# Peptides against a protein of PDB entry 1EBD, part 30

Target 1, 138 residues: chain A of PDB entry 1EBD
Amino acid sequence: KASYEGKVAAEAIAGHPSAVDYVAIPAVVFSDPECASVGYFEQQAKDEGIDVIAAKFPFAANGRALALNDTDGFLKLVVRKEDGVIIGAQIIGPNASDMIAELGLAIEAGMTAEDIALTIHAHPTLGEIAMEAAEVAL

## One batch from the design tools (peptide; made by RFdiffusion4, then SolubleMPNN)

Design b1_p12_8_s2 (from b1_p12_8, 6 letters changed)
Fold by OpenDDE base, seed 2:
Structure b1_p12_8_s2 (fold): chain B 138 residues (1-138), chain A 12 residues (1-12)
Amino acid sequence: as target 1 above (138 residues)
Amino acid sequence: ADSGRAEAIRAG
């Protein structure tokens, strides 16, 4: 967030119009397990009157996580029920700090759960969990 | 800060 705000400020100083959009800014805690979030939490969406699907998929069901013997946690997608647009994501688990980037991209681009579900992810990878969670949301 | 994306989400 601070780095992004700094970039926006630098662009403004240079005379280029720029805006800070906090919705798609990721937050990461490098704990064990790692925690990462981008966009809306489920309750935040509900508090704003958005009808959402919270699609959760556990690392314990991911082939790569099993192979690494690191299966704690889950990935959660917050999907607007009306049109399937992804509006938030949370990850607790291995490599969450890097995995959140795909979901940040998806949210920023206005993608749907279907878009992620139909994107082929390499097997076996931790990244497949995003695809699996997206399928849950369908 | 630009809240356009947040507004679009709420309006959708």
Scores: peptide ipSAE 0.024, ipTM 0.613, DockQ to the pose 0.425
Fold by OpenDDE base, seed 5:
Structure b1_p12_8_s2 (fold): chain B 138 residues (1-138), chain A 12 residues (1-12)
Amino acid sequence: as target 1 above (138 residues)
Amino acid sequence: ADSGRAEAIRAG
């Protein structure tokens, strides 16, 4: 966020058009396990009256996580029920800080759980967990 | 990227 804001400010000073204002700002905690979030938490959505599906998939069921012997945590997608659009995501687990970027992209692009579920993810990778969670949401 | 997305989500 700070880096993005700095870029926008620099462009404004230079007389360039301002960048598009993104809604989904990621938050990362570089703990062990890492924690990352973007968009709505489930409870935030509920508090705003949004009917959501919280689709959760554990790293313990991910082939790459098993191979790495690093299976703590999960990925959670927050999906709006009416249209299947992803409005939030949380990751607790290996490489969460980097993996959140896919979901940030999905949210900003207005993608659905189906979009991610139908996206081929390399096997075995940690990234497959996004696809698996998306399948849970279908 | 759509600046109106936040409002659309809350309106749903």
Scores: peptide ipSAE 0.022, ipTM 0.570, DockQ to the pose 0.303
Fold by OpenDDE base, seed 1:
Structure b1_p12_8_s2 (fold): chain B 138 residues (1-138), chain A 12 residues (1-12)
Amino acid sequence: as target 1 above (138 residues)
Amino acid sequence: ADSGRAEAIRAG
């Protein structure tokens, strides 16, 4: 966020049109396991009156995580029930800091859980957990 | 950045 804000500021100073006006700004904690979040948490959405599905899939059920012996945590998608649009995501687990980028892209692009579910993810990878969580939301 | 799209996405 700070890096992006700095870039926007620099571009503005240079006379280029730029603004920080995005839905999805990621937050990452580089702990073990890593924690990452983008968009709404489930309760935040509920507090704003958004009816959501919280679709959760554990790393303990992910083939790559099992192979790596690193199965702590989960991926959660916060999906608006009305239209299936992903409005938030949280990841606690291996490589969460990098994996959150896919979901940041999805949220910013207004993608649905179906969009993610229908996107083929390489097997076996940690990343396919996003597809699995998306399928839970359907 | 698309403020209109952002607002629509955030709207419940």
Scores: peptide ipSAE 0.020, ipTM 0.563, DockQ to the pose 0.432
Fold by OpenDDE base, seed 4:
Structure b1_p12_8_s2 (fold): chain B 138 residues (1-138), chain A 12 residues (1-12)
Amino acid sequence: as target 1 above (138 residues)
Amino acid sequence: ADSGRAEAIRAG
């Protein structure tokens, strides 16, 4: 966020038009395990009257996480029930700081849980957990 | 699915 804001400011100073408003700005805490979030939390969506599915998948069920012996946490997708559009995601676990980017992209592009579920993820990878959570949301 | 923002970006 801070880096992006600096980039936007630099572009503005240089006289280049730039989009300032993004739907999804990621937040990362480099703790152990890492925590990352983008878009709506489940409760935030509910507070705004959005009917959502909170699809959760644990790293304990992810092959790569098992191989790394780092299985704490989960990925949660916040999916709007009406149309299946992903409006938020939270990751607690290994490499959450990098993995959140896929979900940020999905949210910015207005993708659905089905879009992610139907995207082939390499095996075995931590990233497969996004596909698994998306399948839960279907 | 696709967002209006994505369409706006692609349209330029």
Scores: peptide ipSAE 0.019, ipTM 0.507, DockQ to the pose 0.096; fails the geometry check

Design b1_p12_8_s3 (from b1_p12_8, 4 letters changed)
Fold by OpenDDE base, seed 4:
Structure b1_p12_8_s3 (fold): chain B 138 residues (1-138), chain A 12 residues (1-12)
Amino acid sequence: as target 1 above (138 residues)
Amino acid sequence: ADAGRAAAIRAG
């Protein structure tokens, strides 16, 4: 966010039209395990009256996480039930800070859980967990 | 995908 806002400001100063208009802003905590979030938390969606599916997949079931001996945590997708659109995601686990970007892209683009589920992810990778969680949401 | 960004629920 801060970096992007800086770019927008620089472009504005340079006389170029630019806007900060996020659908979702990622938040990252570089703890061990890392924590990352983008879009709605499940409870936030519920509090706003959005009917959601919370699809959770553990790193303990991810082949790359097992190979790294770092299997703490999970990925959670928050999916709007009416149309399958992803409106939030949380990751606690290895490489969460980088992995959140795929889900940020998906949310900004209005993608569905099906879109991610049908996207081939390399095996074995940590990122594959997004596909697995998306399949849970279907 | 749906209508994309235009129809997305804002969470920023």
Scores: peptide ipSAE 0.022, ipTM 0.573, DockQ to the pose 0.152
Fold by OpenDDE base, seed 5:
Structure b1_p12_8_s3 (fold): chain B 138 residues (1-138), chain A 12 residues (1-12)
Amino acid sequence: as target 1 above (138 residues)
Amino acid sequence: ADAGRAAAIRAG
């Protein structure tokens, strides 16, 4: 966020308004396990009256996480129930800080859980957990 | 605020 704001400010100072307006801004805590979030948390959506599906999948069920012996945590998708559009995502677990980027892209592009579920993810990878969580939301 | 904006865009 700060980096993006700095870029926007620099462009404004130069007399060039930014043409880029992101829908969601990621947040990361580089702890062990890592924590990452983008868009709505489930409770935030509910507080705003959005009917959501919270689709959760654990790293303990992910083949790559098992192979790495690093299975703490989960991925959660916050999906608008009306149309299946992904409006938020949270990851606690291995490589969360990088894995959140796929979901940030999905949210910015207005993708649905079905879009992620139908996207082939390499096997075995940590990234498959996004597909698995998306399938939960269907 | 950021999440709220996202919701508004997706609703429009």
Scores: peptide ipSAE 0.022, ipTM 0.599, DockQ to the pose 0.227; fails the geometry check
Fold by OpenDDE base, seed 3:
Structure b1_p12_8_s3 (fold): chain B 138 residues (1-138), chain A 12 residues (1-12)
Amino acid sequence: as target 1 above (138 residues)
Amino acid sequence: ADAGRAAAIRAG
């Protein structure tokens, strides 16, 4: 966030059009396990009247997490029911701080759970959990 | 990024 705001400020000083958009800025806590979030939480979407699916998949069922002996936590996708568009994601677990970027991109691009589910993820990787959670939402 | 994106998500 601070780095992004710094870039916006620099661009404004240089006379270039720029805007701060906090909607898809990731929030990360480098705890053990790591925590990361982008976009809507399930309850935030509900409070705004958005009908959502909360699709959750545990790291305990992920092959790479098992191989690393680091299986705490889960990935959750917040998916708009009407059209399957991903509007939020939360990750608690290994490499959450890096993995949130894929989902930030998906939200910015207006991708659906189906788009993620149909994307081949390398095996075995922690990133496969995004595909698994997307399949839950279908 | 677009300042109207949050509103668009809510409207969808």
Scores: peptide ipSAE 0.022, ipTM 0.579, DockQ to the pose 0.367
Fold by OpenDDE base, seed 1:
Structure b1_p12_8_s3 (fold): chain B 138 residues (1-138), chain A 12 residues (1-12)
Amino acid sequence: as target 1 above (138 residues)
Amino acid sequence: ADAGRAAAIRAG
């Protein structure tokens, strides 16, 4: 966020203000396990009257996480029930700080859980957990 | 987050 804000400010000073407002700004905590979030939390969506599906998948069920003996945590997708659009995501677990970028992209692009579920993820990878969580939302 | 913009992008 801070780096992006600095870039936007620099662009504005240079006479090239960004015309794009962003839907999702990631937040990361480099703890053990790492925590990352982008877009709505489930309760935030509910507080705004958005009917959501909270699709959760644990790292304990991810093949790569098992192979790495690093299975704490989960990925959660916050999916708008009306149209399946992903409006938020949270990751607690291995490589959460990097993995959140896929979900940030998905949210910014207005993608659905189906879009992620139908995207082939390399096997075995931690990233497959996004696909698995997306399938839960379907 | 802006769920409205996300929906608009999907619709477009």
Scores: peptide ipSAE 0.021, ipTM 0.596, DockQ to the pose 0.181

Design b1_p12_8_s4 (from b1_p12_8, 6 letters changed)
Fold by OpenDDE base, seed 2:
Structure b1_p12_8_s4 (fold): chain B 138 residues (1-138), chain A 12 residues (1-12)
Amino acid sequence: as target 1 above (138 residues)
Amino acid sequence: ADDGKAAAILAG
């Protein structure tokens, strides 16, 4: 967020049209395990009257996480029931700080859980957990 | 409920 706001400010100073877009801004904590979030939390969506599916998949069931002996945590997708669009994601686990970028892209593009589920992820990778969580949402 | 602590960290 701060880096993005800095770019907007630099562009404005340079005389270019710019705006801060607050849609799908990721939040990351570089702890052990790492924590990352983008878009809605499940309860935030519910509080706004959005009917959602919360699809959760554990790192303990991911082949790459097992190979790394780093299996704490999970990935959660928050999916709008009306149209299957991903509106939020949370990751607690290995490489969460980098993995959140795929889900930020998906949310900004208005992609569905089906879109992610049908995207082949390399095996074995931590990224497969996004595909697995998307399958849970179907 | 099991991710409540994680959500609190992420939400600030």
Scores: peptide ipSAE 0.034, ipTM 0.691, DockQ to the pose 0.030
Fold by OpenDDE base, seed 4:
Structure b1_p12_8_s4 (fold): chain B 138 residues (1-138), chain A 12 residues (1-12)
Amino acid sequence: as target 1 above (138 residues)
Amino acid sequence: ADDGKAAAILAG
């Protein structure tokens, strides 16, 4: 966020047009385990009257996480029931700070849980957890 | 329980 804000400010000073209003800006806490979020939390969506599916998958069931002996946490997708579009994601666990980018891309592009579920992820990787959570949402 | 903790951490 701060880095992006700095870029926007620099572009504004240079006479470039204002930044695009993004649908979602990621938030990351580099704790152990790492925490990352983009878009809606489940409760935020509910408070706005959006009917959602909260699809959760644990790192304890991820092959790469097991191999790393780092299995704390989960990935959660917040999926709009009306059309299956992903509107939020939260990750607590290994490499959450990098993994959130895939989900940020998906949200910005208006992708569905099905789109991620049908995307082949390399095995074994931490990133497979996004595919697994997407399958839960179907 | 994990959801609430996650939200609190990520909102801070």
Scores: peptide ipSAE 0.035, ipTM 0.693, DockQ to the pose 0.030
Fold by OpenDDE base, seed 3:
Structure b1_p12_8_s4 (fold): chain B 138 residues (1-138), chain A 12 residues (1-12)
Amino acid sequence: as target 1 above (138 residues)
Amino acid sequence: ADDGKAAAILAG
């Protein structure tokens, strides 16, 4: 967020048109395991009256996480039931700080759990866990 | 249990 705002400010000072539209701003904590989030938490969606599916998949079932001996945590997708659109995601686990970007893109683009489930991910990778969680939401 | 702890960390 701060880096993005700095770019917008620099563009404005340079006389270029700049628009700030904050959608799907990620939050990251570089702990062990790493923590990352974008969009709605499940309870936030419920508090706003949105009917959601919380689809969770553990790193303990991910082939790359097993190979790395780093299997703590999970990925959670928050999916709007009415249309299957992803409105939030949380990751606790290896490489969460980088993996959250795929889900930020999905939310920004208005993608569904089906879109992610039908996207082929390389094997074995940590990123496959997003596909596996999306399949749980279907 | 893990979800609540994770949410608290991420909200800080």
Scores: peptide ipSAE 0.036, ipTM 0.698, DockQ to the pose 0.029
Fold by OpenDDE base, seed 5:
Structure b1_p12_8_s4 (fold): chain B 138 residues (1-138), chain A 12 residues (1-12)
Amino acid sequence: as target 1 above (138 residues)
Amino acid sequence: ADDGKAAAILAG
């Protein structure tokens, strides 16, 4: 947020177009484990009357996390049932602060859980957990 | 519960 606001301010001062509308802004806490979120939490979606699937996959089942001996936490996708579109994601675990970017992109692009599930993720990687969670949503 | 914890951390 702060970096984006700074960029918008700089562009405005320079007389450049600053009109970029984003659907979601990521939030990150650099704790151990790291926490990251973008878009809706499950309960927020429910409170707004959105019927959702919450698809959760643990790092304890991720091959790279096991290899790194860093298996705490999970990735959760919040998927709108009507059309399968990803509307939120939460990550608690290794590299959450960077991994949230893929899901931010997916949300901004209006991608579905199927889109992520059908995207080849390298094995073994931490990022593969996004694909695994997407498969849970199907 | 874990979502609640995550939300609380991110809200702080």
Scores: peptide ipSAE 0.035, ipTM 0.697, DockQ to the pose 0.030

## One batch from the design tools (peptide; made by RFdiffusion4, then SolubleMPNN)

Design b2_p13_1_s3
Fold by OpenDDE base, seed 3:
Structure b2_p13_1_s3 (fold): chain B 138 residues (1-138), chain A 13 residues (1-13)
Amino acid sequence: as target 1 above (138 residues)
Amino acid sequence: SARRAAMEALRAA
């Protein structure tokens, strides 16, 4: 966020059009476990009157997480019920800071839970948890 | 697409 805002400010000073869009800006906390978020939180969507499914899948059920002995946390997808479009995602767990990028891309592209559920993820990987959570949302 | 239009509307909110 700060880096992006810095770029916007520099462009404005240089006389170029620029805008800050926070809708799909990722937020990361490098704690243990790591935390990452992009788009809507479930409660934010509800507060705006968006009917959502909060699909949650635990790292304790992910094969790679088990192999790494790092199974704390979960991935949550915030999915609009009307059309299945993903509007937010949160990850608490191993490699959350990097894994959030796939979900940021999905949101920016207007993908649905079905799109992710039908995407083959390498096995075994932490990233499979996104596919598992998407299946929960279906 | 319809999905893209829906997301654009969401961004505009």
Scores: peptide ipSAE 0.021, ipTM 0.611, DockQ to the pose 0.070; fails the geometry check
Fold by OpenDDE base, seed 2:
Structure b2_p13_1_s3 (fold): chain B 138 residues (1-138), chain A 13 residues (1-13)
Amino acid sequence: as target 1 above (138 residues)
Amino acid sequence: SARRAAMEALRAA
């Protein structure tokens, strides 16, 4: 958030059109395992009366995580039931700090679980976990 | 799309 706001300020100083307009701000904790979040948590959505699917997929079921011998944690997608739109994501596991970027993009673009599920991810990668979680949400 | 329909058909099986 701070880096984004700094970029907007720099663009404004340079005379370029810019605005602080975001739907989702990523939050990262560089612990072991790493933690990352963007958009709604499941309970936050429920508290606001949004009917959601919480789709969870563990790192232990991912080929790259197994190859790295680092299988702690999971990825959770928070998907609005009405239209399948992804409104939040949480990741606990290796490389969570980088993996959250794809999901931030998906949320900002208003993508559905189907959009991610139908996107080909390289094999074997940790990124495939996002695709697998999206399939769970379908 | 045809691709989406095919994927949904696979899940329904």
Scores: peptide ipSAE 0.013, ipTM 0.560, DockQ to the pose 0.017
Fold by OpenDDE base, seed 1:
Order: sequence, then structure tokens, then C-alpha cells
Structure b2_p13_1_s3 (fold): chain B 138 residues (1-138), chain A 13 residues (1-13)
Amino acid sequence: as target 1 above (138 residues)
Amino acid sequence: SARRAAMEALRAA
């Protein structure tokens, strides 16, 4: 957030119109395994009265994770039940810090779990776990 | 849907 706000400020100073308008801010912890989150946690959504589906898929079932011998953790999608819109995501596992960007984009764009499920992801990659989790939500 | 079927076919290939 600070980096993004800094960019907005720099653009404003340079005479270019810019605005801070975001829906989701990623949070990353570079631990082992890495942790990343964007948007709602499942419990946060429930506390606000949002009916959600929590779709979880483990890295232990991901082909690339197996090949890398790095299978700890999972990806979780938080999906609004009424319309299938993704409102949050959490990743604990390999490359979580980079993989969260796809899900941040999906949330900002108002995408559904179906949108991700129907997006072809390269095989074998860590990133295809997002597609697998999205299929769980359908 | 046709789109779903096409995507499933691509994943299976």
C-alpha cells in the first residue's frame, strides 16, 4: 500500500492525474513456508454477514510442488455464494508471495471462481493450484 | 456450456 500510494503521490507531483482506488491490498510474510493474503478471510466475511464458500486446495496435490519437493500448505479462495465472486484469497506455501498477484487481480476485476476455473494454467506449475481451488468452489 | 467443454478438452490434451 505504501509503495502504491508513493507512486500516486509521485505522479501527482509530476502533473499527472492519479487516484488511490483499490479493492484489495496484498499482505505477504516471507517465511518458510511463505504466507500471502488478499481481500477477505473467511471469518471476516462471515462476521460481516457475507455468505461465503471457502475453497481449499493443498500443495501436496499440485504436480509442480511435488516435483519441487515443497508441498507444505494450501491455497484458499473465499467466494461470495450469491454470485460466485472472489472476495479473498490466502496462500501458504511455495511462491505464495508472487502467486497472490493473480488473485489480487481477480478480486480487483470482480472475477468469479468460474473465471479462474475456466482459465488454462500451464502444467505443471504452482500457479495452477488457483484453478484447482476455483474448481472446488463450483 | 461450449466454453466449459472446450476448456476441459484443452486440459485433457
Scores: peptide ipSAE 0.017, ipTM 0.530, DockQ to the pose 0.018
Fold by OpenDDE base, seed 4:
Structure b2_p13_1_s3 (fold): chain B 138 residues (1-138), chain A 13 residues (1-13)
Amino acid sequence: as target 1 above (138 residues)
Amino acid sequence: SARRAAMEALRAA
């Protein structure tokens, strides 16, 4: 966020119109396993009265994670039941810090779990876990 | 598409 806001400021100084326009800011902890989050946590959504599906898929069931011998953790999608829109995501596990970007994009673009589920993810990759979790949410 | 039809069926289940 700070980096993005700095870029906007720099562009303004340079005479190029720019605006800070974001819905979800990612948070990352570079621990082992890595932790990443964007948008709503399940409980936050519930506290605000949003009816959600929390779709969880473990890295222990991901082929790439198995091949890497790095299967701790999971991906969780927080999906609004009313329209299937993804409003949050949490990842604990391998490559979480990078994988969160796909889900940040999905949230910013107003994508649904269906959009992710219908997107072909390369096999075998850690990224497949997003597709698997999206299918759980349907 | 066939894929979308399958996913629609899944959502309805």
Scores: peptide ipSAE 0.016, ipTM 0.554, DockQ to the pose 0.018

Design b2_p13_1_s4
Fold by OpenDDE base, seed 4:
Structure b2_p13_1_s4 (fold): chain B 138 residues (1-138), chain A 13 residues (1-13)
Amino acid sequence: as target 1 above (138 residues)
Amino acid sequence: SARRAAVAAARAA
């Protein structure tokens, strides 16, 4: 957030049209395992009266995570039930800090779980877990 | 898209 806002400010100062227009801000904790989040948590959505699907997929079932012997944690998608739009995501596990970017993009673009499920992810990769979780949400 | 709809339908079948 701060870096993004700094870029927008710099562009404005330079006389270029720019605006801060974002839906979701990623949050990362560089722990072991890493934790990353963007958009709604499941409970936040429920508290606002949004009917959601919480789709969870464990790293223990991810081929790359198994190959790396780093299988702790999971990815969770928070999907709005009425239209399948992804409104939040949480990752606890290997490379969560980088992997959250795909889900941030999905949320900012108003993508659905179907959009991710129908996106080919390289095999085997940690990133496949997003596709697997999206498939759970269908 | 028509493509996505077709793929989704096939996966749901």
Scores: peptide ipSAE 0.026, ipTM 0.628, DockQ to the pose 0.021
Fold by OpenDDE base, seed 1:
Structure b2_p13_1_s4 (fold): chain B 138 residues (1-138), chain A 13 residues (1-13)
Amino acid sequence: as target 1 above (138 residues)
Amino acid sequence: SARRAAVAAARAA
């Protein structure tokens, strides 16, 4: 329930027109669990005719989330199939509001899922979930 | 796993 409500809220916020000239503007909802989004949602990309991979990894499989007993939610990467470039990310879960910054940076820099998958993330951290989702997209 | 093989392939590219 909370995860779904957070997703709907993030989608509503992300759908608002922005006058800011950035590739990716983060949207954050400080709920429990937190919700964060940057760039395209999967359906938005599809509606624009972009062929995408939606790579999802659950916090229930993240070592730090397990250690914190805070395993609700997931990270989703939206990856353009043509070139592997990350064009969107959504996080529902612990520390989503801070973790979205890595994905925002990746999108602004034109990074690929490969770039994140090959980046060493400290173990155990919540941030490792970005690497795990990137590996799903490969 | 397929994803582990993909990571290894990416490192070799």
Scores: peptide ipSAE 0.026, ipTM 0.645, DockQ to the pose 0.017
Fold by OpenDDE base, seed 3:
Structure b2_p13_1_s4 (fold): chain B 138 residues (1-138), chain A 13 residues (1-13)
Amino acid sequence: as target 1 above (138 residues)
Amino acid sequence: SARRAAVAAARAA
């Protein structure tokens, strides 16, 4: 966010057309395991009266995580029940800081859990966990 | 596989 806003400000000062236009801002904690979040938490959605599916998949069931001997944590998708649109995601586990970008893109584009579930992910990768969690939400 | 069948079913919906 700060880097993006700094770029927009520099462009505006230079007299170029620019705008701050975003929906979801990622948050990352570089702990062990890493923590990352974008969009709604499950309870935040519920507090606003949004009916959601919380789809969770553990890294202990991911082939790449097993190969790396780093299986702590999970990915959670927060999916609006009415239309299957992804409105939030949380990752606790290996490479969460980079993996959150896929889900940020999905939220910004208004994608559904089905869109992620039907996207082929490379095997074996940590990123497959997003596809597995999306399948849970179907 | 069960996984391939699930993806095919989702595409048909």
Scores: peptide ipSAE 0.019, ipTM 0.605, DockQ to the pose 0.017
Fold by OpenDDE base, seed 2:
Structure b2_p13_1_s4 (fold): chain B 138 residues (1-138), chain A 13 residues (1-13)
Amino acid sequence: as target 1 above (138 residues)
Amino acid sequence: SARRAAVAAARAA
């Protein structure tokens, strides 16, 4: 957030057209395990009357996480039931701070769980957890 | 595999 807003400000000072136009802002806590979030939490969506699927996939079921001996946590996708659009994501686990970027892109682009589920991720990677969670949401 | 067939069907939809 702060770095993005700083870039917009720098562009404005330079006389270039720029705007703060985003659907979701990622939030990261560099704890052990790392925590990252973008868009809606499940309860926030429910409180706003959005019917959602909360699809969860654990790091313990991921081949890369097992190979790294770091299997704590999970990825959760918050998917709008009406159209399958991803509206939020939460990650607790290794590399969550970087993994959230893919899901930020998906939310900003209005992608569905199907879009992620049908995207081939490199094997074995922690990134496959996003694909597996998306498959759970189908 | 059944998984590959399901993915192929989803991509065709």
Scores: peptide ipSAE 0.021, ipTM 0.638, DockQ to the pose 0.018

